# Designs tried in a protein design run: peptides against a protein of PDB entry 5OK6. Part 117

Target 1, 215 residues: chain A of PDB entry 5OK6
Amino acid sequence: ELPGLDSQWRQIENGESGRERPLRAGESWFLVEKHWYKQWEAYVQGGDQDSSTFPGCINNATLFQDEINWRLKEGLVEGEDYVLLPAAAWHYLVSWYGLEHGQPPIERKVIELPNIQKVEVYPVELLLVRHNDLGKSHTVQFSHTDSIGLVLRTARERFLVEPQEDTRLWAKNSEGSLDRLYDTHITVLDAALETGQLIIMETRKKDGTWPSAQL

## One batch from the design tools (peptide; made by RFdiffusion4, then SolubleMPNN)

Design b2_p22_3_s1 (from b2_p22_3, 8 letters changed)
Fold by OpenDDE base, seed 5:
Structure b2_p22_3_s1 (fold): chain B 215 residues (1-215), chain A 22 residues (1-22)
Amino acid sequence: as target 1 above (215 residues)
Amino acid sequence: SARAAAEAERAAEQAAPFPALS
């Protein structure tokens, strides 16, 4: 059953637990398509529960580039294309109005950058490959705040590398050459890694030599 | 999946200039 319109407004829009609450690193927030949200605002502010302004179920279809992988369109802007809600507020709206059949929620994490917390709407998708099998990739998402060390550990795990095997990373750059990722303590952001970028994991040979030593 | 195939194809195309790593 839907709560009263005033109660809906207070629950979703308040500055302590609703849309305007402070961001905290690691928390989940959700995207809501802006037109639906604006219609909901008009409905609850109108004060007539039987109004023709009833928003119906949440429909984020316009935010997706495809209904297979449910990837977001590029270039979406907060406050223009979508609004961000904390998990509690999102779950309230879903419980009250429902979500369009078959659509997944658009969940994103709050990350901490040097001077700001933000919801990371577009994490980095990297193409991980092995040096000896370049045609077999694993696409993995990383935060801009994740370390290169985490990328390396993730690559090792995905390729089932044994603990005793030594590995290192290369990134294909925009010039079509390979850059060695020497410092594993810097972030994905600091390394300027981008979505769709090829990351090559090189495994050291049993003889102690590197495959790339002749490059 | 079609996605995995497309990603693999893109990776293979992007890595084609680097046979020396194999």
Scores: peptide ipSAE 0.044, ipTM 0.526, DockQ to the pose 0.087
Fold by OpenDDE base, seed 1:
Structure b2_p22_3_s1 (fold): chain B 215 residues (1-215), chain A 22 residues (1-22)
Amino acid sequence: as target 1 above (215 residues)
Amino acid sequence: SARAAAEAERAAEQAAPFPALS
């Protein structure tokens, strides 16, 4: 059963727990397609529960580039294409109106950047490969705030690298050359890594030399 | 995925040959 329209409005738009609440790092927020949200606003502001303005189930289909991998379209803009809601508000709307059958929620995390919190709508997808087998990639999602050290550890784990094996990362740059990621303490953002970028894990040889030293 | 591997392979092929990290 739907709550009263005024109650819905207050719950979702409440500045303490609703759409306007402060962003907090690590919290989950959800994308709602803008037109649906505007329809909901019109419905609850209209004051008539039987209004033809009833929004129906939440449907974010227009935000997805495909219904297989459920990846977002590129270039979506907050306030134009979607609205961001905190988890509580999202779950209320889903409980009241439902979500389109088979459609996953679009959950994103708040990240902390220097002097700003932001919902990371587009995390970075990196293509992890080994230096000796460039054709076998692992696509892994990272936050812009994740360290290069985490990328390296993740690569080691995905490739089942033994603890005694020494490894380092290279990034393929826009010019097609390789830039070594020397500092593992900087973030993905600081390293200017981008979605679709090839990250090469180099493994040190048993003789103590690096494969790249032959370059 | 096989698709990601194919994309990486194509990206590697279209790139200036990675110096043979042999």
Scores: peptide ipSAE 0.042, ipTM 0.560, DockQ to the pose 0.090; fails the geometry check
Fold by OpenDDE base, seed 3:
Structure b2_p22_3_s1 (fold): chain B 215 residues (1-215), chain A 22 residues (1-22)
Amino acid sequence: as target 1 above (215 residues)
Amino acid sequence: SARAAAEAERAAEQAAPFPALS
């Protein structure tokens, strides 16, 4: 049974644990399609549980580019296309109204930027390749706040690089050249890496030379 | 998957100017 309308409103909109709660780095938040959310608001504010304003199950279909990979459409805007809810509020709504069958939740993480916390709706998808097999890529998602060191470790893991093998990263830049990622302590954001960008993992030869030394 | 194949193809196309690494 659905909670009372006032109870629903308090659970979802309260300032301590609801929609307006402060963002905390590492927490999960969920996207809700805005029209559904506005319909829910109208329903619970109307005070009549039997009203024609019942929102039905949550359906985020309009936020997805495809139903295969469940990738979000590009250019979605908070407050225009979707509303962000903390995990507790999201789970309440799903328990009360349901989620469209087969549709995954749109979970995103709060990230810490220098002067702001934000929900990272669009993490960076990088194309990881080995220098000697450019045709075999692994697409991996990273936060803008992840270090280049994490990208390198992830690449090493995906390509089953042995611990004794030395590796380094190159990024293909907009000019069509390769930039070596020297500093592994900077973030994906600081390195200005973007979704779809090619990242080449170079492995040092057994003789101690680098393949790229011939460039 | 078809997606992985498309991603690999894009990666290969993007890296084609860098044969010295391969």
Scores: peptide ipSAE 0.041, ipTM 0.550, DockQ to the pose 0.089
Fold by OpenDDE base, seed 4:
Structure b2_p22_3_s1 (fold): chain B 215 residues (1-215), chain A 22 residues (1-22)
Amino acid sequence: as target 1 above (215 residues)
Amino acid sequence: SARAAAEAERAAEQAAPFPALS
């Protein structure tokens, strides 16, 4: 059942789980398409539950670039294209109005950056490959706050690398050359890795030489 | 994904160092 309009407004905007609540690292937040949200605001502010301004079900269709992988469009801006809601607020809205059939929620995580918490709307999707089989890629999402060490571990896991095998990473840069990722303690952000970037896992040869040493 | 694989293949074809790594 739909709560009273004033109750909806207080719950979503100013409640303990409202839109303006402080961000906390690791929490889930959800994107809501801006026009729908503004329609909802108009509805609850209108004071008439039977108003023609009823927003209907949540529809984030305009935020997606495709309905296959449900990837977000690039360059979406908070406050212009979407509103961020904490999980509780999102679930309230979904329970009250529903979500468009077949459309997934747009869930994102709060990350801790050096000076601020931020909802990471665009995690980094890296293309992981082995040096000797560049045609077989694993697309994996990473946070900007994830370490290069995690990227390496993830690559090792995806490619079933044995524990005794020595591996290292290269990133293909914008110039098409390879940059060695020497420091595994820096973050994806520090390494300036970007979505769609090719990351090559090199495996050391049995003779102790590296394939790339011949370049 | 198939798309990611195609992107990786194209990247490998365009980057001179990639054939030397294989």
Scores: peptide ipSAE 0.040, ipTM 0.572, DockQ to the pose 0.094

Design b2_p22_3_s2 (from b2_p22_3, 11 letters changed)
Fold by OpenDDE base, seed 3:
Structure b2_p22_3_s2 (fold): chain B 215 residues (1-215), chain A 22 residues (1-22)
Amino acid sequence: as target 1 above (215 residues)
Amino acid sequence: TERERAARERAEEQAAAFPALS
């Protein structure tokens, strides 16, 4: 049974636990399509549970570019295209109204940037390849706050690199040249890595030389 | 997956633009 309209409003919009609660790094937040959310607001503010303003089930279809991989459309803007809800509020709405059949929740993580916390709606998708087999890629998502060291470890894992093998990363830049990712302690953001960017893992030769020394 | 295929195709296209580190 649906809670009373005032109860719904207080639970979702409560500044301590609802939509306006402070962001905390590592927490999960969920996207809700803006039009649906506004219809819900109108419904609960209207005071009539039998109103024609009933929002129906949550439908985020307009936020997705595809229903196969459930990728978000590019360029979505908070407050215009969607609202962000903390996990508790999202789960309440889903329990009350349901989610459109087959649609996954759009879960995102709060990240901490130097001066702000935000929900990372668009993590970075990197194309990981080996220096000697550029035709075999692994696409992996990373946070902007992830270290280059994590990217390297992930690449090593995906390519089944043995622990004794030395590896390093190169990024293909927009000019088509290769930039060495020397500092593994900087973040993906600090390295200015972008979605779709090719990251090349170079493995040191058994003779102790690097393949790139011949370039 | 279709995503992995599309990503591979993009990687192959991008890979053609620079020599293998070999």
Scores: peptide ipSAE 0.030, ipTM 0.708, DockQ to the pose 0.084; fails the geometry check
Fold by OpenDDE base, seed 4:
Structure b2_p22_3_s2 (fold): chain B 215 residues (1-215), chain A 22 residues (1-22)
Amino acid sequence: as target 1 above (215 residues)
Amino acid sequence: TERERAARERAEEQAAAFPALS
C-alpha cells in the first residue's frame, strides 16, 4: 500500500535518509530517471492521491544505452537526466511504485576522491588481455579509486595466472603506443585509464626475460 | 556476453598493433 503523500515526500526528500543526505564512501545509491522523479514530486506535492499525475512504475529506460548489457548512456548529468537516491529511498520508491519489468536497478557506489565524495556513476570499464593472446579479452569494471595493483590482481585471476608467474601491465594510449604501468599503488584515476582502454598483462618468460624487452 | 564479444573483437582488431608482444 502507498503511504500518505506527505509521508512519501518526507521519506524520500528528508535530509537524514533522503536525497539530500550526506554521501558516505562505500554506500549504494541509485539512479532515477529525472522525468519520472519530477512526476513523482508533482504527484506527492499535489496532495491528491487520485490525481492523474500518478507517476506509475519507475522506468529508467531512457538512461540505458542498451537493454542487453544495461549500460548507461554516456554523458548523463545529475539533476538533468537523473536524480540520485540513497538505497533506503530507492527501495521505498520501488516498493511503492514498482520498477519496470525486466529493468535492473541502476546501483552505484559512493567513492572518495582526494577532495570530494561522489557517486561513481561511470566506473572505468577496462579491456584486459594477455600479451600473447590479444584476441581473448576480459572486460572488467573498476572504480577510479581502485589501484593499478587491483587491476593487475584482477587480470591475474581472470587469466588464471599461477602465483609463481611474474606479471606486469601495459596500457594502450590514445596514440596507439604502450605505456608501462610501473606504479601499482596509484589509482585508475591517477593513471588516467579510461573506459574501453586496452590493458595488456605481460607475463615474464621462464628464462627470466620479458617479452617486451625485444621492443 | 555480447559485451565480451564486442570487446574481444576490438581486441582482435588491435592485435596487429602489438606484434612484438606476441
Scores: peptide ipSAE 0.030, ipTM 0.701, DockQ to the pose 0.090
Fold by OpenDDE base, seed 5:
Structure b2_p22_3_s2 (fold): chain B 215 residues (1-215), chain A 22 residues (1-22)
Amino acid sequence: as target 1 above (215 residues)
Amino acid sequence: TERERAARERAEEQAAAFPALS
């Protein structure tokens, strides 16, 4: 059942459980297209349930670059293109107004950065390759807060590397050179890894030498 | 998928620009 307009406003916009609530690491938040959200605000603030300002179902179509993989468009800006709602508020709006047929929710996680919590709207997509076959890639999504160790483990798993084989990572930088990822305890963010960046997994030779030592 | 195709194309472009480690 659709609540009263004042009740909707209080449920969604409050500072304790709604849009204005503090971010907490690991929580799910959802994107809502800005024009829809502003239409909803106008509707509930207008005080007339029969108003022509009724927002209809949530439609995030303009946020997607494709309807196959449901990827977000690049360069979307919070407060301009979308608003972020905590899971509870999102589910209320969906229950009241519905979500456009066939559209998935745009769920994102709160991550802990060194000095701030942020909803990670754009996780990092890395191109994982082997040093001896750069043409065979695995695209894998990582959080900026994931460790280089996780990237390495993921690469080993994707390439079916045997447990006894030693591996290490290199990142191709913006200058086209390779930076070795020595510290596996730092994050993807700390390593300044970006979406579309090539990450090369080097496997140690049976003689105990590294392929890169000959370059 | 289109995503997998685009990823392969990017990897092939990167491979052309940077030789495999020997």
Scores: peptide ipSAE 0.028, ipTM 0.687, DockQ to the pose 0.083
Fold by OpenDDE base, seed 2:
Structure b2_p22_3_s2 (fold): chain B 215 residues (1-215), chain A 22 residues (1-22)
Amino acid sequence: as target 1 above (215 residues)
Amino acid sequence: TERERAARERAEEQAAAFPALS
């Protein structure tokens, strides 16, 4: 059953638990398509539950680039294309209005950047490859706040590298140069890694030499 | 998907530009 319109408004817009609440690192937030949200606002502000302004089910179709992988369109802007809601508010709206059949929720995490919390709408998609087989890539998503060490561990796992094998990472720059990722403690953001960037995992030879030392 | 294809094509195009660390 739908709550009263004033109750809906207070629940979703309440600064303690609603849309305007402070971001906290690690929390889940959800994207809601802006036009639907505005229709909902008009409905609940109108004060008439029987009004023609009823928003219907949540439909985020316009935010998706595809309905196969449910990837977001690039360049979406908060407040223009979508609204961010904390998990509680999202779940309320879904319970009240439903979500369009077959659409997944668009869940994103709050990340801590040096001076700000932000919902990471676009995590970094890296192309992981091995130095000796550049044609076999694995696309993996990382947070901007993930360490290079995590990228390396993930690459090792994806390529089934044995624990005794020593590995290191290289990033391919847009200019075609290779930068070795020496510091595994810095973040993906600090390393300036970007979506679609090729990351090469180099494996040390059995003789103790690195393949790149021959270049 | 088209994006996976584009990612693969980018990886292949990038691979072609890489001296294989053989």
Scores: peptide ipSAE 0.028, ipTM 0.691, DockQ to the pose 0.072

Design b2_p22_3_s3 (from b2_p22_3, 10 letters changed)
Fold by OpenDDE base, seed 4:
Structure b2_p22_3_s3 (fold): chain B 215 residues (1-215), chain A 22 residues (1-22)
Amino acid sequence: as target 1 above (215 residues)
Amino acid sequence: AAAEEAAKERAAEQAAPFPVLE
């Protein structure tokens, strides 16, 4: 059931679960397409529930570049392309108006950076490969705040590496050369890893030598 | 409105470069 217009406004724009809520690390926020949100604002501010300004179902279609992987378009800007809402506010809007059939919610996490919190709209998509099969990649999303150690563990899991096998990572840089990821405690951000970057997992040979040392 | 101001401040933070270590 739709609440009164003033109640909707207060629930979404104001209060403990409104869009003005402080960001907290680890919490989920959701993207809402800007034009839909502005239409909703006009509707609830109009004071007439039967107004022709009724926004209809939430439709974020213009934010997606594809309907298969539901990847966001590049270069989207908060306040121009979308509005960010905390999880509670998003769920209220979905309950009241619905979400376009078959369209997934655009859920993103708050990450903690030095001196700021940020909604990570664009997690880093890395292409994980094995050194002996560069043509078979696993695309995996990571937070900028995830450690290189997590990237390595994820790669080991995806490639079914046995616990006794020793592995290490290389990143292919913009110049096409390979940079060794020595420190597994630094973050994806600190390592300056980017979306679409090739990350090569090298497995140590049984003789104790590394494949790369033979080149 | 306070919500719009908060959103503008957040948008500026969202648009800011990530603090990468030199």
Scores: peptide ipSAE 0.274, ipTM 0.829, DockQ to the pose 0.014
Fold by OpenDDE base, seed 3:
Structure b2_p22_3_s3 (fold): chain B 215 residues (1-215), chain A 22 residues (1-22)
Amino acid sequence: as target 1 above (215 residues)
Amino acid sequence: AAAEEAAKERAAEQAAPFPVLE
């Protein structure tokens, strides 16, 4: 059952779990297509539940570039294309109005950057490959705040590398050469890694030599 | 008014480029 219009407004726009809630690192926020949200605002502000302003079910279809992987369109802007809501507010709206059938929620995490908290709408998608099989990539999403060490661990896990095997990472740069990721403590952001970038995991040979040292 | 202002502030934060650590 839909709550009263004033109650809906207070629950979503006001209070500690509303749209005004401060960002907190690690929390989930959700994207809502702006036109739908504005229609909802008009509906609840109008004071008439029987009005023609009823927003219907949440439909974020216009935010997606594909309905297979549910990737967002590039260049979406908060306040222009979508509204960000904290998890509690999102779940209320979904409970009241529903979400379009088959469409996944657009959940994103708050990340802590040196001087700002941000909802990471676009995580970095890296193409992980082995040095000996560059044609078999695994696409994995990482936060800009994830360490290179996490990228390496993830690559090791995906390629079933045994704990005793030594590995290291290379990034293919814009010039087409390979830059070694020496420092595993820096972040994906610090390493300037970008979506679609090829990351090569090199495994040390049993003889103690690295494959790249023989090039 | 407060919600819209907070949303605008957050939108500005969202639009800000990632701080390139120099």
Scores: peptide ipSAE 0.262, ipTM 0.817, DockQ to the pose 0.013
Fold by OpenDDE base, seed 2:
Structure b2_p22_3_s3 (fold): chain B 215 residues (1-215), chain A 22 residues (1-22)
Amino acid sequence: as target 1 above (215 residues)
Amino acid sequence: AAAEEAAKERAAEQAAPFPVLE
């Protein structure tokens, strides 16, 4: 059942779980398509539940570039293309109005950067490959705040590397050369890794030599 | 008004470049 219009407004806009909620690292926020949200605002501000301003189901279709992987369009801007809501507010709206059939929620995490908390709308998608099979990539999403160590562990897991096997990472840079990711404690951001970047996992040979040492 | 202002502030922060390690 839909709550009263004033209650909806207060819950989403002015509530403790509303749009004004401060960002907290690790929390989930959700994207709502701006036009739908504005229609909802008009509906609840109008004070008439029977008004022609009823927003219908949440429809984020315009935010997606594909319906297979449900990737967001590039260059979306908060306040222009979408509104960010904390999880509680999102779940309220979904419970009240529904979400368009087949569309997944657009959930994103708050990340902590040195001076700013952000909702990470665009996590980094890396192409993980093995040094001996560059043609088989695994696309994996990482936060900018994830460590290179996590990238390495993830690569090892995806490629079913045995615990006793030693591995290291290389990043293909913009010039096409390979930069070794020596420090596994730095973040994806610190390493300046970008979406679509090729990350090569090198596995140490049984003789104790590295394949790259022969290049 | 407060929610809109908070959203604008956040949007400005969202639009800010990622800190480049100098």
Scores: peptide ipSAE 0.281, ipTM 0.814, DockQ to the pose 0.014
Fold by OpenDDE base, seed 5:
Structure b2_p22_3_s3 (fold): chain B 215 residues (1-215), chain A 22 residues (1-22)
Amino acid sequence: as target 1 above (215 residues)
Amino acid sequence: AAAEEAAKERAAEQAAPFPVLE
């Protein structure tokens, strides 16, 4: 049974715990397709539980580019394509209306940037490769706030690099040249890494030389 | 109306470009 329409509205649109709640780093927020949300708003504001404006189950199908990996379409905009809700509000809506069968929730994290809090709707998907086998990539998702050091550690793990082996990263830039990622303490954002970008892990040779020095 | 305005403000912040290191 659904709670009263006024209670639903107050629970979801609450400025302290609902849609208007301030963003806090590390919190989970969820995307809700805009048309569904507007239909829900019309329903609860109408004051008639038996209204033809009943929104049905949450359906985010239009936000996905594929139903295999459940990747979001590019260029989605908050307020136009989707609404962001904090975890508690999302879970209330799901409990009341259900989620379309087979669809995963679209969970995203709040990240802390130097001057702003944002829900990271689009984390960075990097293509990790080894310098000696550019044809075998591992696609890995990173936050813009993750360090280059984490990218390097992740690459080492994916390629089963032994602890004693020395490694470093290169990024293929938009011009097709390779930029050396020297500082491992800066973030993915600071390094201006983007989704689909090729990141090359170079392994130091047994003779102590780097493969790139011989090019 | 107040809720929609607050949501619009956040949406504008959400849409803002990521900070670039100078």
Scores: peptide ipSAE 0.220, ipTM 0.805, DockQ to the pose 0.013

